Peptides against a protein of PDB entry 4Y8H. Designs and how they scored, part 100

Target 1, 222 residues: chain A of PDB entry 4Y8H
Amino acid sequence: TTIVGVKFNNGVVIAADTRSTQGPIVADKNCAKLHRISPKIWCAGAGTAADTEAVTQLIGSNIELHSLYTSREPRVVSALQMLKQHLFKYQGHIGAYLIVAGVDPTGSHLFSIHAHGSTDVGYYLSLGSGSLAAMAVLESHWKQDLTKEEAIKLASDAIQAGIWNDLGSGSNVDVCVMEIGKDAEYLRNYLTPNVREEKQKSYKFPRGTTAVLKESIVNICD

## One batch from the design tools (peptide; made by RFdiffusion4, then SolubleMPNN)

Design b2_p26_7_s1 (from b2_p26_7 with A2Q L8R D18S V22L E23K A25F)
Fold by OpenDDE base, seed 3:
Structure b2_p26_7_s1 (fold): chain B 222 residues (1-222), chain A 26 residues (1-26)
Amino acid sequence: as target 1 above (222 residues)
Amino acid sequence: SQAAAEARGGRGPVDEESLALLKEFE
Protein backbone atom coordinates (compact mmCIF):
# COMPACT_ATOMS: atom_id res chain seq x y z
CA THR B 1 0.00 0.00 0.00
CA THR B 2 0.93 3.62 -0.62
CA ILE B 3 -1.16 6.30 1.07
CA VAL B 4 -0.42 10.01 1.38
CA GLY B 5 -1.89 13.22 2.69
CA VAL B 6 -0.94 16.77 1.66
CA LYS B 7 -2.19 20.06 3.07
CA PHE B 8 -2.79 23.00 0.75
CA ASN B 9 -3.63 26.66 1.34
CA ASN B 10 -7.38 26.07 1.82
CA GLY B 11 -7.71 22.37 2.64
CA VAL B 12 -6.24 18.88 2.53
CA VAL B 13 -5.93 16.07 -0.02
CA ILE B 14 -5.45 12.36 0.63
CA ALA B 15 -4.58 9.74 -1.96
CA ALA B 16 -4.07 5.98 -2.17
CA ASP B 17 -3.16 3.20 -4.54
CA THR B 18 -5.71 0.46 -5.29
CA ARG B 19 -3.76 -2.82 -5.01
CA SER B 20 -4.82 -5.41 -2.47
CA THR B 21 -2.56 -8.40 -1.81
CA GLN B 22 -2.97 -11.65 0.09
CA GLY B 23 0.55 -12.85 0.58
CA PRO B 24 2.06 -13.37 -2.87
CA ILE B 25 -1.30 -12.99 -4.62
CA VAL B 26 -2.85 -9.80 -5.95
CA ALA B 27 -6.35 -10.23 -4.57
CA ASP B 28 -7.82 -7.02 -5.97
CA LYS B 29 -6.44 -4.55 -8.51
CA ASN B 30 -8.98 -1.86 -7.69
CA CYS B 31 -9.71 -1.92 -3.96
CA ALA B 32 -10.83 1.24 -2.17
CA LYS B 33 -8.41 2.40 0.55
CA LEU B 34 -10.08 5.78 1.12
CA HIS B 35 -12.87 5.65 3.69
CA ARG B 36 -15.44 8.24 4.73
CA ILE B 37 -15.67 8.84 8.47
CA SER B 38 -18.02 11.79 7.96
CA PRO B 39 -18.97 13.96 4.94
CA LYS B 40 -15.86 16.15 5.39
CA ILE B 41 -13.56 13.74 7.28
CA TRP B 42 -11.88 10.95 5.32
CA CYS B 43 -9.09 8.51 5.97
CA ALA B 44 -6.66 6.42 3.96
CA GLY B 45 -5.88 2.95 5.32
CA ALA B 46 -2.81 0.73 5.25
CA GLY B 47 -2.40 -2.65 6.97
CA THR B 48 -5.16 -5.24 7.09
CA ALA B 49 -7.95 -4.12 4.78
CA ALA B 50 -10.68 -5.69 6.91
CA ASP B 51 -9.36 -3.96 10.05
CA THR B 52 -9.05 -0.54 8.39
CA GLU B 53 -12.57 -0.78 7.03
CA ALA B 54 -14.08 -2.07 10.28
CA VAL B 55 -12.44 0.55 12.51
CA THR B 56 -13.32 3.45 10.20
CA GLN B 57 -16.94 2.30 9.99
CA LEU B 58 -17.15 2.03 13.77
CA ILE B 59 -15.66 5.48 14.33
CA GLY B 60 -17.82 6.87 11.53
CA SER B 61 -20.94 5.59 13.29
CA ASN B 62 -19.80 7.00 16.63
CA ILE B 63 -18.97 10.37 15.05
CA GLU B 64 -22.40 10.51 13.45
CA LEU B 65 -24.06 9.84 16.81
CA HIS B 66 -21.82 12.42 18.47
CA SER B 67 -22.64 15.01 15.81
CA LEU B 68 -26.36 14.39 16.26
CA TYR B 69 -26.06 14.62 20.03
CA THR B 70 -24.01 17.85 20.01
CA SER B 71 -25.74 19.41 16.98
CA ARG B 72 -22.25 20.28 15.71
CA GLU B 73 -20.20 19.37 12.69
CA PRO B 74 -17.70 16.68 13.68
CA ARG B 75 -14.07 17.66 14.22
CA VAL B 76 -11.11 15.82 12.73
CA VAL B 77 -9.41 15.78 16.13
CA SER B 78 -12.49 14.12 17.68
CA ALA B 79 -12.38 11.36 15.08
CA LEU B 80 -8.65 10.96 15.71
CA GLN B 81 -9.18 10.71 19.48
CA MET B 82 -11.86 8.04 19.04
CA LEU B 83 -9.52 6.10 16.74
CA LYS B 84 -6.67 6.41 19.26
CA GLN B 85 -8.78 5.12 22.12
CA HIS B 86 -10.07 2.21 20.08
CA LEU B 87 -6.68 1.17 18.68
CA PHE B 88 -4.99 1.56 22.07
CA LYS B 89 -7.63 -0.67 23.67
CA TYR B 90 -6.66 -3.45 21.28
CA GLN B 91 -2.90 -2.86 21.74
CA GLY B 92 -1.92 -3.28 18.09
CA HIS B 93 -4.05 -6.37 17.41
CA ILE B 94 -6.01 -4.28 14.93
CA GLY B 95 -3.67 -3.92 11.97
CA ALA B 96 -4.81 -0.42 11.00
CA TYR B 97 -2.44 2.37 9.96
CA LEU B 98 -4.38 5.46 8.95
CA ILE B 99 -3.94 8.91 7.51
CA VAL B 100 -6.89 10.93 8.83
CA ALA B 101 -7.75 14.21 7.15
CA GLY B 102 -10.59 16.66 6.87
CA VAL B 103 -12.10 20.07 7.26
CA ASP B 104 -14.17 21.29 10.20
CA PRO B 105 -15.11 24.63 11.81
CA THR B 106 -11.54 24.89 13.19
CA GLY B 107 -9.91 24.54 9.75
CA SER B 108 -8.16 21.81 7.74
CA HIS B 109 -6.26 19.01 9.47
CA LEU B 110 -3.96 16.12 8.56
CA PHE B 111 -2.98 13.37 11.01
CA SER B 112 -1.61 9.85 11.01
CA ILE B 113 -2.30 7.06 13.48
CA HIS B 114 -0.56 3.71 13.95
CA ALA B 115 -1.99 0.40 15.17
CA HIS B 116 -0.89 1.03 18.77
CA GLY B 117 -2.55 4.46 18.82
CA SER B 118 0.50 6.68 18.27
CA THR B 119 -0.21 9.81 16.21
CA ASP B 120 1.72 12.26 14.07
CA VAL B 121 1.05 15.64 12.47
CA GLY B 122 2.52 17.21 9.35
CA TYR B 123 1.93 19.26 6.23
CA TYR B 124 2.37 15.99 4.37
CA LEU B 125 2.32 12.36 5.52
CA SER B 126 2.87 8.93 3.99
CA LEU B 127 2.17 5.39 5.21
CA GLY B 128 2.38 1.85 3.84
CA SER B 129 4.97 -0.34 2.15
CA GLY B 130 5.33 2.30 -0.58
CA SER B 131 5.92 5.10 1.94
CA LEU B 132 9.63 5.44 1.14
CA ALA B 133 8.94 5.89 -2.56
CA ALA B 134 6.19 8.40 -1.81
CA MET B 135 8.42 10.34 0.61
CA ALA B 136 11.12 10.69 -2.04
CA VAL B 137 8.62 12.61 -4.18
CA LEU B 138 7.08 14.56 -1.31
CA GLU B 139 10.42 15.68 0.10
CA SER B 140 11.66 16.71 -3.34
CA HIS B 141 8.64 18.66 -4.53
CA TRP B 142 6.73 19.90 -1.47
CA LYS B 143 6.73 23.63 -0.87
CA GLN B 144 4.83 25.99 1.39
CA ASP B 145 1.56 27.56 0.25
CA LEU B 146 0.51 24.84 -2.21
CA THR B 147 -2.58 25.42 -4.29
CA LYS B 148 -5.29 22.75 -4.47
CA GLU B 149 -4.12 21.73 -7.94
CA GLU B 150 -0.47 21.55 -6.88
CA ALA B 151 -1.39 19.43 -3.83
CA ILE B 152 -3.48 17.01 -5.93
CA LYS B 153 -0.60 16.67 -8.37
CA LEU B 154 1.97 16.19 -5.61
CA ALA B 155 -0.15 13.56 -3.84
CA SER B 156 -0.85 11.75 -7.12
CA ASP B 157 2.83 11.80 -8.09
CA ALA B 158 3.75 10.39 -4.68
CA ILE B 159 1.23 7.54 -5.07
CA GLN B 160 2.54 6.81 -8.56
CA ALA B 161 6.04 6.54 -7.14
CA GLY B 162 4.69 3.84 -4.82
CA ILE B 163 2.88 2.12 -7.69
CA TRP B 164 6.04 1.97 -9.79
CA ASN B 165 8.60 1.18 -7.10
CA ASP B 166 6.74 -0.79 -4.39
CA LEU B 167 5.60 -4.36 -5.07
CA GLY B 168 2.87 -3.98 -2.44
CA SER B 169 1.36 -1.03 -4.33
CA GLY B 170 -0.20 -0.82 -7.75
CA SER B 171 -2.92 -0.11 -10.30
CA ASN B 172 -4.83 3.15 -9.85
CA VAL B 173 -4.75 6.36 -7.83
CA ASP B 174 -7.74 7.34 -5.72
CA VAL B 175 -7.96 10.92 -4.40
CA CYS B 176 -10.16 12.75 -1.91
CA VAL B 177 -10.04 16.55 -1.72
CA MET B 178 -11.41 18.35 1.32
CA GLU B 179 -11.48 22.12 0.86
CA ILE B 180 -12.74 24.59 3.48
CA GLY B 181 -16.25 25.77 2.68
CA LYS B 182 -16.86 23.06 0.05
CA ASP B 183 -18.13 19.51 -0.11
CA ALA B 184 -15.53 16.76 -0.16
CA GLU B 185 -14.58 15.56 -3.63
CA TYR B 186 -13.98 11.81 -3.79
CA LEU B 187 -12.17 11.08 -7.05
CA ARG B 188 -12.27 7.30 -7.48
CA ASN B 189 -9.68 6.18 -10.02
CA TYR B 190 -8.42 9.73 -10.54
CA LEU B 191 -5.48 8.19 -12.40
CA THR B 192 -5.38 4.84 -14.16
CA PRO B 193 -1.74 4.70 -15.27
CA ASN B 194 -1.67 0.93 -15.88
CA VAL B 195 -4.55 0.67 -18.32
CA ARG B 196 -3.25 -2.09 -20.47
CA GLU B 197 -3.63 -0.85 -23.97
CA GLU B 198 -5.70 -3.39 -25.84
CA LYS B 199 -3.24 -6.17 -26.45
CA GLN B 200 -2.49 -5.71 -30.09
CA LYS B 201 -3.92 -9.12 -31.06
CA SER B 202 -1.22 -9.50 -33.67
CA TYR B 203 1.87 -9.07 -31.57
CA LYS B 204 3.95 -11.67 -33.39
CA PHE B 205 6.43 -12.61 -30.77
CA PRO B 206 9.83 -13.24 -32.33
CA ARG B 207 10.59 -16.92 -32.90
CA GLY B 208 11.87 -18.45 -29.67
CA THR B 209 9.88 -16.28 -27.23
CA THR B 210 7.70 -18.04 -24.65
CA ALA B 211 4.22 -16.63 -24.18
CA VAL B 212 3.65 -15.38 -20.65
CA LEU B 213 0.50 -17.24 -19.64
CA LYS B 214 0.23 -15.76 -16.16
CA GLU B 215 2.08 -13.06 -14.29
CA SER B 216 2.02 -13.08 -10.50
CA ILE B 217 3.62 -10.42 -8.35
CA VAL B 218 5.24 -12.02 -5.32
CA ASN B 219 6.22 -9.77 -2.47
CA ILE B 220 9.53 -11.32 -1.37
CA CYS B 221 9.91 -8.94 1.57
CA ASP B 222 8.98 -10.63 4.84
CA SER A 1 6.73 -9.09 7.24
CA GLN A 2 3.98 -7.46 5.23
CA ALA A 3 2.58 -6.01 8.45
CA ALA A 4 5.92 -4.41 9.29
CA ALA A 5 6.16 -2.96 5.79
CA GLU A 6 2.69 -1.44 6.09
CA ALA A 7 3.73 0.24 9.33
CA ARG A 8 6.33 2.36 7.53
CA GLY A 9 5.68 6.07 7.38
CA GLY A 10 7.12 9.52 6.86
CA ARG A 11 6.29 13.10 7.76
CA GLY A 12 6.94 16.55 6.44
CA PRO A 13 7.21 19.75 8.47
CA VAL A 14 4.99 19.93 11.55
CA ASP A 15 1.71 21.81 11.32
CA GLU A 16 1.82 23.69 14.61
CA GLU A 17 -1.83 24.75 14.51
CA SER A 18 -3.09 21.18 14.11
CA LEU A 19 -0.57 19.98 16.69
CA ALA A 20 -1.87 22.51 19.21
CA LEU A 21 -5.43 21.30 18.68
CA LEU A 22 -4.34 17.70 19.11
CA LYS A 23 -2.59 18.49 22.40
CA GLU A 24 -5.75 20.10 23.76
CA PHE A 25 -7.59 16.81 23.28
CA GLU A 26 -4.85 14.64 24.81
Scores: peptide ipSAE 0.573, ipTM 0.930, DockQ to the pose 0.846; fails the geometry check
Fold by OpenDDE base, seed 2:
Structure b2_p26_7_s1 (fold): chain B 222 residues (1-222), chain A 26 residues (1-26)
Amino acid sequence: as target 1 above (222 residues)
Amino acid sequence: SQAAAEARGGRGPVDEESLALLKEFE
């Protein structure tokens, strides 16, 4: 998995790859790793897919109830605290590593949380097996006062670095943009870099010819 | 292990404002 979050001048963006693996097997090429906690609070999950889904749904339900009782829009910090308490209770047995982001009446926020309940804060964050590849891009290209478009590009480029360089990451890029004063924009399959062009069906090769599907030249320097 | 690999993370510069909010809640 490669997941990232990037703050920009008026909000926050999160992004994820779409590969799901079970050991050496690719279980799903188009797994959704971005989860909605509330309309304006989203998270990206690394670790055990079932655990990330279950915990985010639980907190999402509790946040909805809390919002109804208080007649207030939910706060990102409240969602984070609920996640922290839940994960801490299970002492790391829930294999959920989350980037939590959103907008609320206090502004835009970006946090990470680990399986044992530790939290981190930054203008950008990365988690997952592809985190190192993502960080190489983020550290190289991040600047202060990013625009929305620059942040989306930076986040998507960071995910692509994971896709290309990490065996645990792959396929597509999903993006969610949370801008202050706007609805969240969930961009499923924002990039599909590995879409095989539809095989042009009709290459009638002459009888007796073999199609070369791929050629690689490896220079072996002696 | 795959689990250990998924636990890897990185951080940019600290957002002091968001950090302050987190500490107030704790």
Scores: peptide ipSAE 0.568, ipTM 0.929, DockQ to the pose 0.852
Fold by OpenDDE base, seed 5:
Structure b2_p26_7_s1 (fold): chain B 222 residues (1-222), chain A 26 residues (1-26)
Amino acid sequence: as target 1 above (222 residues)
Amino acid sequence: SQAAAEARGGRGPVDEESLALLKEFE
């Protein structure tokens, strides 16, 4: 898995790859790793897919009830606290590593949480087996005061680095954009870099010509 | 292990405003 979060001037973006693996087998080529906690609070999950889904659904349900009871928009920090308490209770037995992001009346926020309940805060974050590849891109190209478009590009480039360099990552890039004052934009399969280009029209190669498969040189560092 | 690989992470510069909010809530 490769998951990232990037803050921009008016919000936050999270992104993920779509490969699911079971040992040496690719179990799913288009797994959804972005989960909605609330309308404006989303998370990306690494670790055990069942655990990430179960914990995010539980916290999402609790946040919805809390929001209805208080008549207030849910806060990212509240979601994070509920996740921490739950994960601490299970002492790392839940294999969930999450990037939690969103917008609320206090602004835009980006957090990470590990299976044992530790948290981190940054202008950008990465988790998963592809984290090192993602960080190479993020550290090279991140700057202060990113626009929405720059942040989406940076996040998607970081995920692509994981897709190409990490065996645990692959297929497509999913993105979720949370901008202050707007609805969240969930962009399922925002990039599909491994989609075979339409078979070029049958060029009748002469008998004996070995078709060179199209080499896509992807420059991951630029 | 696969689990250990999934636990890997990295962080950019600290967002002090979000960190302050987190500390107040804890």
Scores: peptide ipSAE 0.579, ipTM 0.931, DockQ to the pose 0.848
Fold by OpenDDE base, seed 4:
Structure b2_p26_7_s1 (fold): chain B 222 residues (1-222), chain A 26 residues (1-26)
Amino acid sequence: as target 1 above (222 residues)
Amino acid sequence: SQAAAEARGGRGPVDEESLALLKEFE
């Protein structure tokens, strides 16, 4: 798996690959790894697919009930706290590694949470077996004050780096954009690079990213 | 193991505003 989150000037974007593996076998080429917790709070999951889906559905249900009871829009930090409490209860036996992102009345937020309940915060995050490949792109091309379009491109390029360089990642790029004051935009199969590469002889990355050739040859363009 | 590989992660610069909100709830 390769999952990423990137903050931009007015919101946050998360992205994921679509490969599901069972050991050496590709079980699904178009698995959905982006999950809706609430209308404006989404997560990307790495680890055990069943665990990531189950935990996010549970927290999503609890957040919905809480929102109805309080008559307030749910907060990203509330969802994160519920996830932490649940994961702590199971002492890391739930194999869920999540990037949690969204917009709420307090602004835009991007968090990560590990199976044992530890959390992290950053302007960009990556998780999964393809994280190293994603980080190479993110570290090379991230800048302050990203636009929505720049953040979507950066996130998508980072996922593609995972798709081409990580055996646990592959197929398509899913994207979810959460902008302040707007509805969330879930872009299922935003990119289908394997289909596009059949039409284009080479995919070019911006300077400073690892150029990945179709033959899985990594050219580090410094 | 697959589980160990999936536990890998990275982070950019810290978002101090979101970190402050998180600390209020911890």
Scores: peptide ipSAE 0.560, ipTM 0.926, DockQ to the pose 0.776

Design b2_p26_7_s2 (from b2_p26_7 with A2L E6Q L8R D18S A25F)
Fold by OpenDDE base, seed 4:
Structure b2_p26_7_s2 (fold): chain B 222 residues (1-222), chain A 26 residues (1-26)
Amino acid sequence: as target 1 above (222 residues)
Amino acid sequence: SLAAAQARGGRGPVDEESLALVEEFE
């Protein structure tokens, strides 16, 4: 997995690759790793896919109830606190590593949270097996006062670095953009760099193109 | 382990405004 978050002048962008793996096996080429906690609060998940999905759904439900009760838009920090308390309670047994981002009445926010409930704050963050590859791009090209377009590009380039260099990452780039005063823009398969092009040549040959040098019929039932 | 690999992360410069909000909420 490669997941990243990048703040920009008026919001935050998160991005993820779409490879799901089970050991050395690619289980899903187009897994969704971006999850909605609330309309304007999204997260990217690394770790155990089931745990990341379950915890984000739980917190999402509780945040919705809280928002309805308070008649207020949910805050990213509230979601972070709820996630932190939940993950800490389970002492790292929930294998969720999350980048949590969003916009709320207090502004735009970008956080990370680890399975034991530790949190971090930065203008950009990366998590997952592809984090090192992503960080190489982020550290090289990040600047202050990014535009929306620059942040989307930076985030997507960082994910692509994971796709190309990390065995645990691959396929497509998903993006979610959360800009102050706008609806969140979930861009599923924003980049599909591994789409197989149409074959320029047919590799169907007529029978007999390659000589059969030997044939043996073995009856396995005898 | 795959779990250890997924736990890897990195961070850019600290966002002091967002950090202050976290510290106030804690």
Scores: peptide ipSAE 0.580, ipTM 0.925, DockQ to the pose 0.867
Fold by OpenDDE base, seed 2:
Structure b2_p26_7_s2 (fold): chain B 222 residues (1-222), chain A 26 residues (1-26)
Amino acid sequence: as target 1 above (222 residues)
Amino acid sequence: SLAAAQARGGRGPVDEESLALVEEFE
């Protein structure tokens, strides 16, 4: 997995690869690793896919109830706290490593959470097996005062670095953009760099051509 | 372990404003 988050001048972007693996096997080529906690709060998940999905759904439900009760838009920090408390309670047995991002009345936020409930804060973050590849791009090209377009490009380039260089990452790039004063923009398969063109080459062989199905060379040593 | 590989992460510069918000809730 390669997941990243990048803050920009008016919001935050998160991005993920779409490869799911079971040991050495690619289980899914187009797994969705971006999860909606609320309309304007999204997360990217690394670790155990089932755990990341389950915990984000649970917190999403609790945040919705809290929002309805308070008649307030949910805060990213509230989602962070709920996630932190839940993960800490399970002492790392929930294999969820999350980048949590969003916009709320207090602004735009980007956090990471580890399975034991530790948190980190930064203008950009990466997690997953492809994080080192992503960081090489982020550290090289990040600057202050990124535009939305620059942040999307930077995040997608960082994910592509994971796709190309990390065995645990692959296929497509998903992006979610959360801009202040706008609805979240979920861009499923924003980049599809590994789409094989359907070889429309109908090899019509002339009548009388026999297909070679198998060739075996046997060295007969006399 | 595969789990240890997924736990790897990196961070850019600290966002002090967002950090302050986290510290207020701790």
Scores: peptide ipSAE 0.574, ipTM 0.923, DockQ to the pose 0.840
Fold by OpenDDE base, seed 3:
Structure b2_p26_7_s2 (fold): chain B 222 residues (1-222), chain A 26 residues (1-26)
Amino acid sequence: as target 1 above (222 residues)
Amino acid sequence: SLAAAQARGGRGPVDEESLALVEEFE
């Protein structure tokens, strides 16, 4: 997995790759790693896919209830605190590593949370097996006062670095843009860099060739 | 392990305004 978040002048962008793995096997080429906590608060998940999905759904439900009771738009920091308390309660047994981002009445925010409930804050963040590849791009090309377009490009370039250089990452780039005063823009498959062009060469296999029913990419490197 | 690899992360410069909100909320 490669997930990133990047702040820009009027909001925040999160992005993720779309590869899911089960050990050495690519289980899904186009999984969704971006999750909605609330309309304007989204997260990207690394770790155990079931745990990231379950915890974000739980916090999303609790945030919705909290918003209804308070008659206020939910805050990113409230979602962060709920996630932190939940993950800490389970002492790292929930394999969720999250980048949480959003906009609220206090502004735009970008946080990370680890499975034990530790948190971090930054103008850009990366998590997952592809984090090192993403950081190489982020550290090289990040600047202050990014525009929305520059932040989307930077985040997508960082994810692509993970796709190309990390064996645990691959396929497509998903993006979610959260700009102050606007609705969140969820851009599913914003980039699809691995679309195999139709091979111009029709390999007519002779009659009797065994059809390959399923191709699985197995990573053999430990 | 794959789990340990997913725990890897990096951070840019600290956003002091967002950090202050976290510290106030804790």
Scores: peptide ipSAE 0.590, ipTM 0.925, DockQ to the pose 0.901
Fold by OpenDDE base, seed 5:
Structure b2_p26_7_s2 (fold): chain B 222 residues (1-222), chain A 26 residues (1-26)
Amino acid sequence: as target 1 above (222 residues)
Amino acid sequence: SLAAAQARGGRGPVDEESLALVEEFE
């Protein structure tokens, strides 16, 4: 897995690859790793796919109830605190590593959470087996005061670095953009770099390109 | 292990405004 988050001048973008693996097997080429906690708060998950989905659904339900009870738009920091408390309670037995991002009345936010409940804050973050490949791109091309378009490009380039260089990452790039004062924009399969163009060149070698050096006919007559 | 590989991460510069909100909430 490769997941990233990047802040820009008026919001935050998260992105993920779409490969799911079970040991040496590619189980799914187009797995969704971006999850909605609320309309304007999204997360990307690395680790055990079942654990990342289950914890994000649980926190999403609790955030919805909290929003209804308070009559307020949910805050990213509230989602972070609920995730942190839940993961800490299970002492790392839930194999969820999350990038949580969103917009709320306090602004735009980008956080990471590890399975034992530790959190981090930055203008950009990466997690997963492809994180080193993603960080090489992020560290090289990040600057202050990114535009929306620059942040989407930077995040998608970082995911592509994971797709090309990490065996645990692959296939497509999913993106979610959360801009202040707008609805979240979920871009499923924003990039599909592995769509094999129909090989126009049939490399069908004609029969006889390799000479048959020896033929032996064994008659099994019983 | 696959789990240890998924735990890898990196961070850019700290967002002090978002950090302050986390510290106020804790």
Scores: peptide ipSAE 0.584, ipTM 0.927, DockQ to the pose 0.824

Design b2_p26_7_s3 (from b2_p26_7 with A2Q L8R D18S A20K V22L A25F)
Fold by OpenDDE base, seed 5:
Structure b2_p26_7_s3 (fold): chain B 222 residues (1-222), chain A 26 residues (1-26)
Amino acid sequence: as target 1 above (222 residues)
Amino acid sequence: SQAAAEARGGRGPVDEESLKLLEEFE
């Protein structure tokens, strides 16, 4: 898995790959790793898919009840605290590593939480087996005061780095954009880089050259 | 292990405003 979050001037974007693996087998090429906690609070999950889905659904339900009870829009920090308490209760037995992001009346927020309940804060975050590949892109191209479009591009480029360099990551890029004063924009399959483009021209190589059966040129830098 | 690999993470510069907010709720 490769998941990332990036803050921009007026909100936050999260992104994820769509590969699910069971050992050496690709179980699902189009797994959804972005989960809605509330209308304006989303998370990306790494670790055990069942655990990430179960915990996010539980917290989502609790946040909805809390929002109804208080008659207030849910806060990202409240969702984070509920996740933290739940994960602490299970002492790391829930294999969930989450990037939690959203917008609320206090602004835009981006957090991460690990299975044992530790939290982190940054202008950008990465988790999963493809995290190192994603960080290479993020560290190289992140700047202060990103626009929405720059943040979407940066996040998607970071996920693509995971797709190309991490065996645990692959297929498509999902994106969710949460901008202050707007509805969340969930962009399922925002990029589909592995869709076989039409047959590139077959180059006949002379006898003795190893036939390149498939060349995928992925431009990492526009 | 796959689980250990999934636990990997990275962070950019700290968002001090969000950090303060988190510390107030902890």
Scores: peptide ipSAE 0.573, ipTM 0.930, DockQ to the pose 0.822
Fold by OpenDDE base, seed 2:
Structure b2_p26_7_s3 (fold): chain B 222 residues (1-222), chain A 26 residues (1-26)
Amino acid sequence: as target 1 above (222 residues)
Amino acid sequence: SQAAAEARGGRGPVDEESLKLLEEFE
């Protein structure tokens, strides 16, 4: 997995790859790793897909109830606190590593949380097996006062670095943009860099020819 | 292990405003 979050001048963007693996097996090429906690609070999950989905749904339900009770828009920090308490209670047995981001009446926020309940804060964050590849891009190209478009590009480039360099990451890029004063924009398959070319409808070869399916050059060094 | 690899993360510069907010809730 490669997941990232990037703050910009008026909001926050999160992005993820779409490869799901079980050991050496690619289980899903188009897994959704971005989860909605509330309309304006989303998270990206690394670790065990089932755990990330389950915990985010649970917190999402609790946040909804809390929002209804208080008649207030939910806060990112409230969601983070609920996640921390839940993950801490299970002492790392829930394999969820999350980037939590959103907008609320206090502004835009970006946090990370680990399986044991530890948290981190930054203008950009990465998690997952592809984190190192993502960080190479983020560290090289991040600047202060990013625009929305620059942040989306930076986040998507960071995910692509994971896709190309990390075996645990692959396929497509999903993006969610949370801008202050706007609805969240969930961009499923924002990039599909590995789309298989359409099969050619017909191949006509001269009689007596054999199609070359694959060529490999092996250098035999003595 | 794959699990250990998934636990890897990185961070950019600290957002002091968000950090302060987090500390107030701890």
Scores: peptide ipSAE 0.559, ipTM 0.927, DockQ to the pose 0.822
Fold by OpenDDE base, seed 3:
Structure b2_p26_7_s3 (fold): chain B 222 residues (1-222), chain A 26 residues (1-26)
Amino acid sequence: as target 1 above (222 residues)
Amino acid sequence: SQAAAEARGGRGPVDEESLKLLEEFE
């Protein structure tokens, strides 16, 4: 998995790849790793897909009830606190690593949370097996005062770095944009870089040549 | 392990405003 979050001048963007793996097997090429906690609060999940989905649904339900009870728009920090308490209670047995982002009456926010309940804050964040590849892009191209378009591009480029360089990441890029004063924009399959163009012309390879179908450079870190 | 790989992460510069809000809710 490669997931990222990037703040911009008037909001926050999160992005994810769409590969799901079961050991060495690609189980799903187009899984959804972006989850809605509330209309304007979304998360990206790494770790065990079932755990990330279950925990985000639980917190989403609790946030909805809390919002109804208080008659207030939910806060990103409230969602984060509920996640933190839940994950801490299970002492890392829930394999959920989340980037939590959104907009609320206090502004735009971007957080991360690990399975043990530790949290982090930054103008950009990355999690998952492709995090190192994503961080290389983010560290190289991030600047202060990003526009929405620049942040979407930066996040997408970071996910693509994971797709190309991490075996645990692949296929498409999903994006969710949360801008202050607007509805959240969930962009499912915002990029589909691996859509096999229709087989160009059958190159009749001369007898004795083996067609290289796909070359993947796997950096085996020992 | 796949689980250990998924635990990897990175962070940019700290957003002090969001950090303050987090500390108030701790």
Scores: peptide ipSAE 0.567, ipTM 0.929, DockQ to the pose 0.828
Fold by OpenDDE base, seed 4:
Structure b2_p26_7_s3 (fold): chain B 222 residues (1-222), chain A 26 residues (1-26)
Amino acid sequence: as target 1 above (222 residues)
Amino acid sequence: SQAAAEARGGRGPVDEESLKLLEEFE
């Protein structure tokens, strides 16, 4: 898995790859790793898919109830606290590593939480087996005061680095954009870099020729 | 192990505003 979060000037973006693996086997090529906790609070999950989904659904339900009782939009920090308490209670037995992001009346927020309940904060975050590849891109290209478009680009480039360099990551890029004052934009399969290209017009090549249909070089370090 | 690999993470510069909110809530 490769998951990332990137803050921008007016919100936060999270992104994920869509490969699910069981050991050496690709179990799903288009797994959804972005989960909605509330309308404007989303998370990306690494670790055990079942655990990430279960914990986010549980917290989502509790946050919804809390929001209804308080007549307030839920806060990202509240969701994080609930996740933290839950994961801590299970002492790392829930294999969930989450990037939690969203917008609320206090602004835009980006957090990470590990299986044992530890949290982290940054302008950008990465988790999963592809984290190292993602971080190479993020560290190279992140700057302060990103626009929404720049943040989406940065996040998607970081995921693609994971897709190309990490065996545990692959297929497509999912994105969720949470901008202050707007509805969340869940962009399922925002990028599909491995989609079959148009058939070649001719397959007549000289012996020993390998057709290059398309070549794109993306520098992930510069 | 796959579990160990999935536990990997990285962080950029600290968002001080969000950090303060987190600390106040903890």
Scores: peptide ipSAE 0.566, ipTM 0.928, DockQ to the pose 0.840

